# Ledger of designs, part 64: peptides against a protein of PDB entry 5IXI

Target 1, 141 residues: chain A of PDB entry 5IXI
Amino acid sequence: TPLLDASSLEYLFAQGQYDLVKCLAPIRDPKTEQDGHDIENECLGMAVLAISHYAMMKKMQLPELPKDISYKRYIPETLNKSIRQRNLLTRMRINNVFKDFLKEFNNKTICDSSVSTHDLKVKYLATLETLTKHYGAEIFE

## One batch from the design tools (peptide; made by RFdiffusion4, then SolubleMPNN)

Design b2_p18_4_s3 (from b2_p18_4, 5 letters changed)
Fold by OpenDDE base, seed 5:
Structure b2_p18_4_s3 (fold): chain B 141 residues (1-141), chain A 18 residues (1-18)
Amino acid sequence: as target 1 above (141 residues)
Amino acid sequence: SGLDEFLEKVKNYKWDRS
């Protein structure tokens, strides 16, 4: 993993979130239907990282997070539009699975380990590089 | 399903600190 100072990492993390959500760094095209599911899962994972980082910065525990916390603001807008076009039962399932994922991630990783906001930013950017077409090539390759 | 696989991945997640 590349070594970055705190200021540079903070900048890249903020810009990376913006680029992913606004589709300025578009996600790669799926090779198969299963690959499409994997990409979606990784995007939801990115949302978990971003929300967890937000919670840690605000010194908020999971019960203190807003009850309506959602992936919608933390995934690519194109993917969010795609999900909104799915039937109600599917959307409910995605919402429930995401909430469970967020809870388990925080309980088993954030609360049980020494994972810091620094670690979350590094993981976010590394995943962003693998998800997008040409983003971050100069930084991580 | 892919969503179930995602949840399973989190349950078995091993953090490798960078």
Scores: peptide ipSAE 0.029, ipTM 0.633, DockQ to the pose 0.077; fails the geometry check
Fold by OpenDDE base, seed 4:
Structure b2_p18_4_s3 (fold): chain B 141 residues (1-141), chain A 18 residues (1-18)
Amino acid sequence: as target 1 above (141 residues)
Amino acid sequence: SGLDEFLEKVKNYKWDRS
């Protein structure tokens, strides 16, 4: 990844989150059904990164996070709409899997690996480049 | 399923830097 100072990285991270959620940087078209699943999974993963970053910045532990914390504000709006159209059991499963993911990520990455907010921003932006059609081409390519 | 794969990937997640 290119070298970015702290201020530039903070700006790009904030802008990247906004662009992803608002679909200003639209996610790429899936090549196969499995690719579609991978894209959705990566989006949910990015939500975990964003939430973890938020929690770290606010110096909050997972038990201190709101009980209703969700991916809804941290994934592309198009994907969120798609998920809302799925049946109740599927939505419940997604919610449970996401909560498990967030918890496991915190245990294995934040607590055990001492990942910093800087690392989260870099990982987020790098993943954003792979998920979107054109975003980051000038920055990461 | 994709959700099962998602959870499995998290369990085996290896942090890497870009």
Scores: peptide ipSAE 0.029, ipTM 0.634, DockQ to the pose 0.080; fails the geometry check
Fold by OpenDDE base, seed 3:
Structure b2_p18_4_s3 (fold): chain B 141 residues (1-141), chain A 18 residues (1-18)
Amino acid sequence: as target 1 above (141 residues)
Amino acid sequence: SGLDEFLEKVKNYKWDRS
């Protein structure tokens, strides 16, 4: 794990979110269909990290978040567009699974105070490096 | 499905700082 001060970590986390969502740091090409699913899952995971970080910073619990909380603005825009093109049942399933994932993650990590905002940022950036084509190589190598 | 696998991974998730 690289040594980053608080200011650098905060900056990189914010910029990383922006770069991922805006596809300035494009996600890597899938090698197989299953790899494609893994990539999507990682993106959804990063959305969970981002939302959880947001909730922690705002000192809000999950029930206090909007009922329509969604991954949509926390994943690459290209992926979001792809999901929107899928049929209604698939989209409903993705939404439900994501909400369950977010809830479970918070139950196991946030509610237990086992994960800090610092940890979330580190995990996010580490995942971002593995998920994108060439982002962050100098940071973790 | 990939989504089910994702959810299962979360259910068995252990935090790692590495």
Scores: peptide ipSAE 0.029, ipTM 0.635, DockQ to the pose 0.081; fails the geometry check
Fold by OpenDDE base, seed 2:
Formats: sequence, C-alpha cells, structure tokens
Structure b2_p18_4_s3 (fold): chain B 141 residues (1-141), chain A 18 residues (1-18)
Amino acid sequence: as target 1 above (141 residues)
Amino acid sequence: SGLDEFLEKVKNYKWDRS
C-alpha cells in the first residue's frame, strides 16, 4: 500500500468506515455463491478490525467492551438487513462466530504481536479497496 | 459452511502488513 502520513490515514480510515456502512462505497457483486460467502466474511473481518481499533484507541480490553458488541454497526447496512432476514439459529451462530473471531483475533494478533492502530487502518483500507467496486482505486494499486 | 470457513480463516490468520 502507498505510504500515507498520519493525518491522511486517519481521515481515510474514518471516511472509509462511513462509506462502507452507509453503502456509499457499495460492495462488489459476487461472481459465485462461494464468492458471496467470502464477501460477507470479509465484511465481518473488517468489523473486527474496526472494533479492535476502537478498543485500542480507548485502551480497553475485550472484557471491558459492552457485552452486546456486535458486527451490526460495522458492516454494510444492506448486508445487515440481509442477515436479519435469516432464521434465528443462523443469526445466533453468526453472533457467536463473530464473538469468537474477535477474541481469537485479539489474542493472536493484537496481544502477541506488534500490531498497532496504524496497521489496522492500513489493513482496513486495503481490504475496503478489494471489497468495493471502485473505491480507493486511485489510492491503492 | 461459510461461517465455519470464517472461523477457520481466523485460526490460520497470518498478519500481512501491506
């Protein structure tokens, strides 16, 4: 990814989160059913990055986060609506898997490595570019 | 399932500082 100064990176990260959630930067169309699953998984992954970044900025540990923390506010609204239309068991599983993902990510990446908020922003924006149709095309190659 | 694949991806996650 291109080298960005701290101010530019902070701005792009904030704007990217907003654009993804509000669907101003719409996610790409799936090429196959499996591709659709991959897109959803990547969106959930981006939610983990966003939440982890928030926690690090607030110097909060996972047990200190609200118990009802979820992906719902950190994924595209269209995807959130789609998930809400699925049956209860599926939604419960998604919630549980996401929570497990968040914990494992924190343990395996944040706690035992030198991953910083800077790294999370870069990874988020890079993933955003791959998920969306044309967003960031002029910034990331 | 896709959700199982998601969790499996985390277990095998390798950080890429791109």
Scores: peptide ipSAE 0.029, ipTM 0.633, DockQ to the pose 0.079

Design b2_p18_4_s4 (from b2_p18_4, 6 letters changed)
Fold by OpenDDE base, seed 4:
Structure b2_p18_4_s4 (fold): chain B 141 residues (1-141), chain A 18 residues (1-18)
Amino acid sequence: as target 1 above (141 residues)
Amino acid sequence: SGLDEFLEKVKNYKYDRS
């Protein structure tokens, strides 16, 4: 990717989150059923990145996060609607997996300080490029 | 694990793509 200064990276990260959630940068069409599942997992991963970044910026530990923290505000609205249409057991599974992933990830980021906010922004934007149809065509390689 | 691989990718991505 092109070299970005801190200000540019911060701006693109914020804009990218907005574009993903609001579906201004729509996610790509799945090539197979498994690909669709992978896309969903990547979106949930993006939520973990975004939430963890928020927590780190606010100097918050995991126990200080809201108990009802969820992926809902950090994934594409279309995917959120899709998940809400699934049965209760499926939604419970997704919620549990997400919470476990977020907990473990935060242990490795906030607690261990092994990942910086800079790393999270870079990973977020790079993943956004692969997830969406046309996003960053003029920016990303 | 998948999480370990994910974390590793996050930590090393700046070197792989920058």
Scores: peptide ipSAE 0.031, ipTM 0.647, DockQ to the pose 0.055
Fold by OpenDDE base, seed 2:
Structure b2_p18_4_s4 (fold): chain B 141 residues (1-141), chain A 18 residues (1-18)
Amino acid sequence: as target 1 above (141 residues)
Amino acid sequence: SGLDEFLEKVKNYKYDRS
């Protein structure tokens, strides 16, 4: 991963979030059914990174975040539409799993101060490169 | 699961060269 100054990293992180959600940087096509499931999980993980970064920047704990916070605004819009088409039980499961994931991440990573906002941005961009079709080709090795 | 794997990657990121 190339070295980036703080301002450049902040810009790329913000732009990367926008590009992922708005599908300007579309996610890669799944090779198998399991690969598709893995891609969805990676997207949900990206949402955890984004939300955690937001919380850390605002110096807020998870209980202070809006009760209705979810992955929906932090994943590709195409994926969000796909999830909405699934049955109620599936959607409930995804929501619950995500909430548990976010809480676990906060307790075992953020609260331990083992991950900084800098780390989150770097990990987000690195994952974005592997998750999308062509994003970061000019930036990443 | 993919979520667990992702979480593990994030936890150990500072010790990874990626």
Scores: peptide ipSAE 0.031, ipTM 0.641, DockQ to the pose 0.063
Fold by OpenDDE base, seed 5:
Structure b2_p18_4_s4 (fold): chain B 141 residues (1-141), chain A 18 residues (1-18)
Amino acid sequence: as target 1 above (141 residues)
Amino acid sequence: SGLDEFLEKVKNYKYDRS
């Protein structure tokens, strides 16, 4: 709701990524088993936003993206540890789903230029506010 | 699709919360 200048938005976006990954802004507790899956999917979505923003800032096309790009450095460390404890088939499924989504999303952002880096930062911060327990209350309230 | 809905939300957030 509040209008932010470009510099302020850039700062909040960078700090938000750090806080989410380092669990300084911990994700909310799941209410049900399905809610836990939804939270995980949202975290993976956050990784897609962050990686896509990085790619756009570097002006990288899809073929130029590293083939080993992973969600591991862009999700909460606690969630990453949880995923690493799961069996091989489950981890393979998560990896495949993530890469498919990242590819498709980048087709709509980098290739089509329908979404700007500004849009990604706004969506990231808005999602961060809903995912975490108390983060961003003063910014989006 | 779900992705299209996601993209629409991103665009809407630009106008609603920027």
Scores: peptide ipSAE 0.030, ipTM 0.655, DockQ to the pose 0.053
Fold by OpenDDE base, seed 3:
Structure b2_p18_4_s4 (fold): chain B 141 residues (1-141), chain A 18 residues (1-18)
Amino acid sequence: as target 1 above (141 residues)
Amino acid sequence: SGLDEFLEKVKNYKYDRS
């Protein structure tokens, strides 16, 4: 991963979030059903990174986040629509698993101060490149 | 389970340098 100055990294991180959510950087086509599940999990992981970055920037602990915190604003809109079309129990499971994921990430990384906002942005952009069809090729080559 | 996969990904997010 090439070195980016703070300003460039901040811009790319913000733009990358927008592009992912608005599907301007569409996620790659799944090669198999399991690959589709992996892509979905990675998108949920991206939401954890984005939310954690937000929390760190606002200097708030996880319990201080809204009780209704959700992945919905942080994943591709196409995926969000897909999830909303699934049955209630499946949606409840996804919500619970996501909350557990976010909690565990916070416990093992954020609370330990072992992850900085810089690290989150780098990981987000690196993952974004692998998740999407053609995004960021010129940046990370 | 899905949770196990997520937990493994949390580990990867912390240590993966890719």
Scores: peptide ipSAE 0.028, ipTM 0.627, DockQ to the pose 0.086

Design b2_p18_5_s1 (from b2_p18_5, 10 letters changed)
Fold by OpenDDE base, seed 3:
Structure b2_p18_5_s1 (fold): chain B 141 residues (1-141), chain A 18 residues (1-18)
Amino acid sequence: as target 1 above (141 residues)
Amino acid sequence: NKGLDEFLEKVKHYPLFE
């Protein structure tokens, strides 16, 4: 992996979020039905990373975040549309599970300062590289 | 970080969908 300075990392993190959400870096095709679920879960994990990074940068605790905080603007738009088309109970479950994970991440990882914003950026980009079809090719070629 | 990796691994395999 190439060495990235702080400025480059910040840029790539911001651009990576945009590319993922706008589907400019499309997620990889699922190999199986379970793989599809794993991909969606990874996207939700990416949302946790993004939201946590945002909160840390703003020095906000989870209770201080908007009450309607959700994954919706932090996952690929295609996935968001897919989730919105699912039945109400499923959507409610996804929302609740996501909030639980976000809370767990905050309590077990963020509150004790074991994870920095730098760590989140690195993990986000590393996951993005494996989650998407060909992200990073333009950087490494 | 180990904690972050373990957490994300849990997210990856958590049954979120019917």
Scores: peptide ipSAE 0.132, ipTM 0.739, DockQ to the pose 0.758
Fold by OpenDDE base, seed 4:
Structure b2_p18_5_s1 (fold): chain B 141 residues (1-141), chain A 18 residues (1-18)
Amino acid sequence: as target 1 above (141 residues)
Amino acid sequence: NKGLDEFLEKVKHYPLFE
């Protein structure tokens, strides 16, 4: 990956989040059913990264975050719409799994490994490159 | 849901850096 200074990285991270959520950087088409699952999982992972970054920037722990915090504002709008079309039990499970992931990520990665906001931005942008159709090339040009 | 189970299973093995 190209070397970026702090200011450039901050800008690209913010822009990348916006582009992913607003589908300006559309996610790639799945090659198989399993690939589709992987794509959705990566999107949810991106939400975890974004929320964790937000929490760290605000110096908040997970218990201090709103109880209704969710992936909804941090994943592609197309995926969010797709999830909303699924049955109630599925949506409840997704919510629970996401919350578990966020908690576990915070405990094992943020707290234990002392991951920085810089690391989260790098991981986010790197994942964005692999997740989107062609936007990754633009980000790292 | 297989995908959701896989998502949760990958939590403890989630790589920050490739």
Scores: peptide ipSAE 0.030, ipTM 0.623, DockQ to the pose 0.089
Fold by OpenDDE base, seed 1:
Structure b2_p18_5_s1 (fold): chain B 141 residues (1-141), chain A 18 residues (1-18)
Amino acid sequence: as target 1 above (141 residues)
Amino acid sequence: NKGLDEFLEKVKHYPLFE
């Protein structure tokens, strides 16, 4: 990945979040059912990165975040709509898996200070490039 | 949802930046 100055990185990170959620940078088409599951998992991972970055910027620990913290605002709207159409048990499972993921990520990465906000932005943008159809072609050229 | 569990386990055992 190319070196970006702090201002450019901050801008691209914010814009990338918006583009992903609003489907302006649409996620790639799945090649198989398993690929589709992998794509959804990566989207949930992106939500963890975004929420963790938010918490770090606000100098908040995960226990201090609202109890209603959710992936819903941090994943593509199309995926969010798809999840909302699934049955209650499935939605409960997804929510539990996400919360476990967020907790584990915080315990092993954020709380141990092994990853900075800079690292999260870089990881987010790098993942966004591989997850979406055409995003970042010029940025990572 | 097996894939979600597998993904969670993968994150638990592998570094974020590989």
Scores: peptide ipSAE 0.050, ipTM 0.671, DockQ to the pose 0.079
Fold by OpenDDE base, seed 2:
Structure b2_p18_5_s1 (fold): chain B 141 residues (1-141), chain A 18 residues (1-18)
Amino acid sequence: as target 1 above (141 residues)
Amino acid sequence: NKGLDEFLEKVKHYPLFE
C-alpha cells in the first residue's frame, strides 16, 4: 500500500467502510466453496478491524462498548442478510466466535500498544483492495 | 463450526502488515 498522508488515509478509511457495507464496492466472486468461506471470514475480520479502530478512537475498553456489539453493521449488507437466513445455532456460533475473537484481538494486539489506529486503517484498506473486485485499484496500484 | 474455528486460527496468526 502506498504511503498516504494522515488526511487522505482518514478519508479513504471512512469511505472504504461505507462502500464495503453498502456493497458499493462488491466483494469478489468465490472460486470455490472454500473460497466463499474465506471471503466471509475476511469480512468478519474487517469488522474486527473497524470495531477495534472505533474503540481506540473513543478510548473505550471492550466492557465499555454496548453489549450487543456485533459484526452486523460492519460487513456487507448482502452477507448480513445471508447470515440471518441461517439457522439459530449457526447464528449463535457466529456471534460467540466473533465476540471471543474481538476480545482476544483487543487483549493481545491492541492493548499492548503494538497496534495503532494508523495500522488498522492501513490493514483495512489493504484487505479491502484484495477482498473487493476492483476497488481502490487506481489508488493502491 | 469448522469454518468459524478456522477463522479464529487464521486471523490469530495473520500479520497486520503485509
Scores: peptide ipSAE 0.058, ipTM 0.676, DockQ to the pose 0.089

Design b2_p18_5_s2 (from b2_p18_5, 11 letters changed)
Fold by OpenDDE base, seed 3:
Structure b2_p18_5_s2 (fold): chain B 141 residues (1-141), chain A 18 residues (1-18)
Amino acid sequence: as target 1 above (141 residues)
Amino acid sequence: NPGLDAFLEKVKHYPLFD
């Protein structure tokens, strides 16, 4: 992981989040169907990181977050559109799994460890490198 | 959905620092 000062890391995290969502840093092409599922799961994981970071920055516990908070604004727009085209039951399950992920992540990782907003930014950017086509070289190389 | 099940399993074994 490259050494970044606080301001640079904050900027890169914000920009990386924007680039991922807006597909300016497009996610890599899946090699198989399973790879596609893995990519989707990683995107949902990225949403958990982003939301957790937001909550920590605002000094809010998960129950204090808006009840309508979801992955929708924190994943690539193309993926969000794809999910919206799936069956209602499937979308409900994705939402439920995501909520469970977010809650468990908070309880088992954030609350049970010394994870900081700094750590979340680093993890987000590191994952962004492997998830996208060329963004990694821009951030770390 | 097997993909969702896999996602849920990843939650339990999420590599935070990889």
Scores: peptide ipSAE 0.048, ipTM 0.668, DockQ to the pose 0.091
Fold by OpenDDE base, seed 2:
Structure b2_p18_5_s2 (fold): chain B 141 residues (1-141), chain A 18 residues (1-18)
Amino acid sequence: as target 1 above (141 residues)
Amino acid sequence: NPGLDAFLEKVKHYPLFD
């Protein structure tokens, strides 16, 4: 992976978030049903990274985040539409598990291991490369 | 970051939906 300065990394991180959500960088096609589940979970993980980065940049702790915080604007719009079509119990489960994971990530990873915003951006972009069909082909190779 | 990698791996394999 090429070395990126702070300003370039910040730009690519913002651009990557936009491309993922707007499906300009579409997620890869699932090879199996389980692969599809993994992809969806990975997208939710990307939302955790994005929200945590936002919180860190704003110097906010998890209890200070809005109670209605959601993954909805941090995942691909196509996936969000798919989730909205699922039954209420499934959607409630996703919401609850997501909030639990966000809490766990902030308490167990961000606070305990002192993960930096730099680390989050690098991980986000690295994951984006593997999650999407062809994102970053010219940047990371 | 090993902690971050471990967490994302956990998320990837956790069944969030039926």
Scores: peptide ipSAE 0.118, ipTM 0.728, DockQ to the pose 0.804
Fold by OpenDDE base, seed 1:
Structure b2_p18_5_s2 (fold): chain B 141 residues (1-141), chain A 18 residues (1-18)
Amino acid sequence: as target 1 above (141 residues)
Amino acid sequence: NPGLDAFLEKVKHYPLFD
């Protein structure tokens, strides 16, 4: 990963979040059905990274976050719309799995591994490059 | 949902760096 100064990294992280959610940096086309599932999982993972970063910046623990915290504001709008079209049981399962994932990430990655906000930004941008069609190619290639 | 199960399993071993 190329060396980026703190200000540039902060800017790219903020812009990358916006571009992903607003689909300005569209996610790559799935090659297979399984690939499609993997892409959705990666998007949900990106939401975990973004939320965890937010919590760390605000010096908040997960229990202090809003009760209705979810992936909805942190994933591509196209994916969010797709999830909303699925049946109630499926949506409930996704919500439950996401909450469990977020908690697990916080406990075993953030707390146990002493992950910093810097690390999260780097991981987010690196994943964004591979997840989207062409975003970040000029930065990380 | 097998995809969601895979997602949950993946995060248990989520690597921050390759």
Scores: peptide ipSAE 0.046, ipTM 0.662, DockQ to the pose 0.090; fails the geometry check
Fold by OpenDDE base, seed 4:
Structure b2_p18_5_s2 (fold): chain B 141 residues (1-141), chain A 18 residues (1-18)
Amino acid sequence: as target 1 above (141 residues)
Amino acid sequence: NPGLDAFLEKVKHYPLFD
């Protein structure tokens, strides 16, 4: 991976979020059903990274975020639509699991360690490379 | 749901730094 200065990294991170959510960088096709579940989990993980980055940039703790904070604006729109089609109990389970993980991630990683916004951007872009069909080739080749 | 339960376990141990 080529070296990126801070301004270039900020630009790529913003563009990467937009491309993932708007499906301009489509997620890879699952090889198996389990692979499909792994892809969804990675997308939810990407949402955790993006929200945590947002919170850090705003210098606010998770309790200061709106109670309706969700993965919905931070995952591919296709996946969001798929989740909306699932039954109420499943959607509630996904929401609860996500909120619990986001809280734990913030407490154990953001508050208790030296993770920076720079680290989150690097992790986000690295995951985006493996998660999408062509984004890695477009940016990192 | 094993897939949803795996989210907490997998991502918890997924390294932020490669």
Scores: peptide ipSAE 0.051, ipTM 0.670, DockQ to the pose 0.088

Design b2_p18_5_s3 (from b2_p18_5, 11 letters changed)
Fold by OpenDDE base, seed 3:
Structure b2_p18_5_s3 (fold): chain B 141 residues (1-141), chain A 18 residues (1-18)
Amino acid sequence: as target 1 above (141 residues)
Amino acid sequence: NKGLDEFLEKVKNYPLFE
């Protein structure tokens, strides 16, 4: 992985978020049903990274985030549509699990200050490379 | 939901760098 200066990293992080959500960088096709679940989980993880980065930049704690904080605008639109088509119980579970993940991640990162915004951007872009079909190759050329 | 359980398990051992 090549070294990126702060400006380049910031740009790629912002662009990567946009491309992932808008499906301009489409997620890879699942090889198996389990692979599909892994992809969804990673996308939800990406949302946690993005939200945590936002919170850190705004210097706010988790309770200060909107009570209705959600993954919806931080995951691929195609995945969001898929989730919305699932039954109510499943959607509730996804929401709860996501909130639990966000809380736990916040405890380990924001509260402890053990993870920087730089680390989050690097992790986000690295994960984006593994999730997308072709976009990742361009990021780390 | 197996996928959600795996998601939670990954949270416990979520690596910053692989």
Scores: peptide ipSAE 0.030, ipTM 0.626, DockQ to the pose 0.090
Fold by OpenDDE base, seed 4:
Structure b2_p18_5_s3 (fold): chain B 141 residues (1-141), chain A 18 residues (1-18)
Amino acid sequence: as target 1 above (141 residues)
Amino acid sequence: NKGLDEFLEKVKNYPLFE
């Protein structure tokens, strides 16, 4: 992916987000309960990457983003449905932890400018390959 | 939630922060 030109990388990143959220690239089946937690955590991490990339592209820091911004539109729809079925306390904690992560990540990306949009796209696509069943096989083969 | 605790811990050690 680092060898891809800017336009190709931008395309793959956008398509990858769509495929993940719409479950066209379904996440892999968990091998254990802990693996299931890892998968969910990675999905939430993917949401942070996607939102941070969006914010950087718009030159908009976290306080400028809508207050109701969340992971919901940036994770697989199946996972989002699953989370919605969990109890209120769990959902509240997920929201809080996610917002804390987003805040910290925002400080390291937009504020410090230590991470580029290129880095985010590469990390996203690399993680997408590990999260999904077969996505990226042709690219990384 | 065990998974959420791990997620929070992951933030501190996320490679892009280095």
Scores: peptide ipSAE 0.029, ipTM 0.622, DockQ to the pose 0.091
Fold by OpenDDE base, seed 2:
Structure b2_p18_5_s3 (fold): chain B 141 residues (1-141), chain A 18 residues (1-18)
Amino acid sequence: as target 1 above (141 residues)
Amino acid sequence: NKGLDEFLEKVKNYPLFE
């Protein structure tokens, strides 16, 4: 992965979020059932990174974020539609697990001065490359 | 849900850098 200056990284991070959510950079096809679960988990992880980045940029603590904050706006729309088709108990479980993840991630990682918004953007883009079918071909090739 | 449980477990050891 080439080195990116701050401006380029900011642009790519913003564009990457848009491309992932809008499925302009579609996620890769699962090879197995477990692979499918891994892909979904990675997408949820991407949501955590994006939300945490937002919170850090706004200098907001997690309790200050809207109560309805969730993964729904930060994952691929196709995946969101798929999750909505699952039963109520499953959806409740996903919501609760995600909230717990976000809280734990912020408490144990984001609240430490060791993690910056720069780090989150780098991790996001790196994960995006492995998660999507062809993302970054124009940049990495 | 097995997949969700695995997700929670990954949170504890989530690598920021690879």
Scores: peptide ipSAE 0.030, ipTM 0.620, DockQ to the pose 0.089
Fold by OpenDDE base, seed 1:
Structure b2_p18_5_s3 (fold): chain B 141 residues (1-141), chain A 18 residues (1-18)
Amino acid sequence: as target 1 above (141 residues)
Amino acid sequence: NKGLDEFLEKVKNYPLFE
């Protein structure tokens, strides 16, 4: 990835979150069913990155976050609507898997201080480029 | 559902950089 100054990286990270959620940077079309699952998984991963970044910026530990924390406002709105249409058991499973992912990510990465907010922004933008249609081409050109 | 299991499994070796 190209080297960006701190202010540019902060701006792009904030804008990227907005573009992903609002589908201004639409996610790419899946080539297979497995590819579709991978895309959804990566979107949930993006939520973990965003939430972890938020927590670090607020100097909050994961247990200090609200119990109602969810991926819902950190993933593409289209995906969120799709998940809401799934049956109760599936939604419960998604919620549980996400919470487990978030906890494990924080325990192994954030709590160990092996990752900075800078690293999270870089990872987020890099993932965003791979997930979306023609987004970020100018950034990584 | 298969994808969700894979999602959780990826956490163990989640790459920050390629």
Scores: peptide ipSAE 0.030, ipTM 0.622, DockQ to the pose 0.090

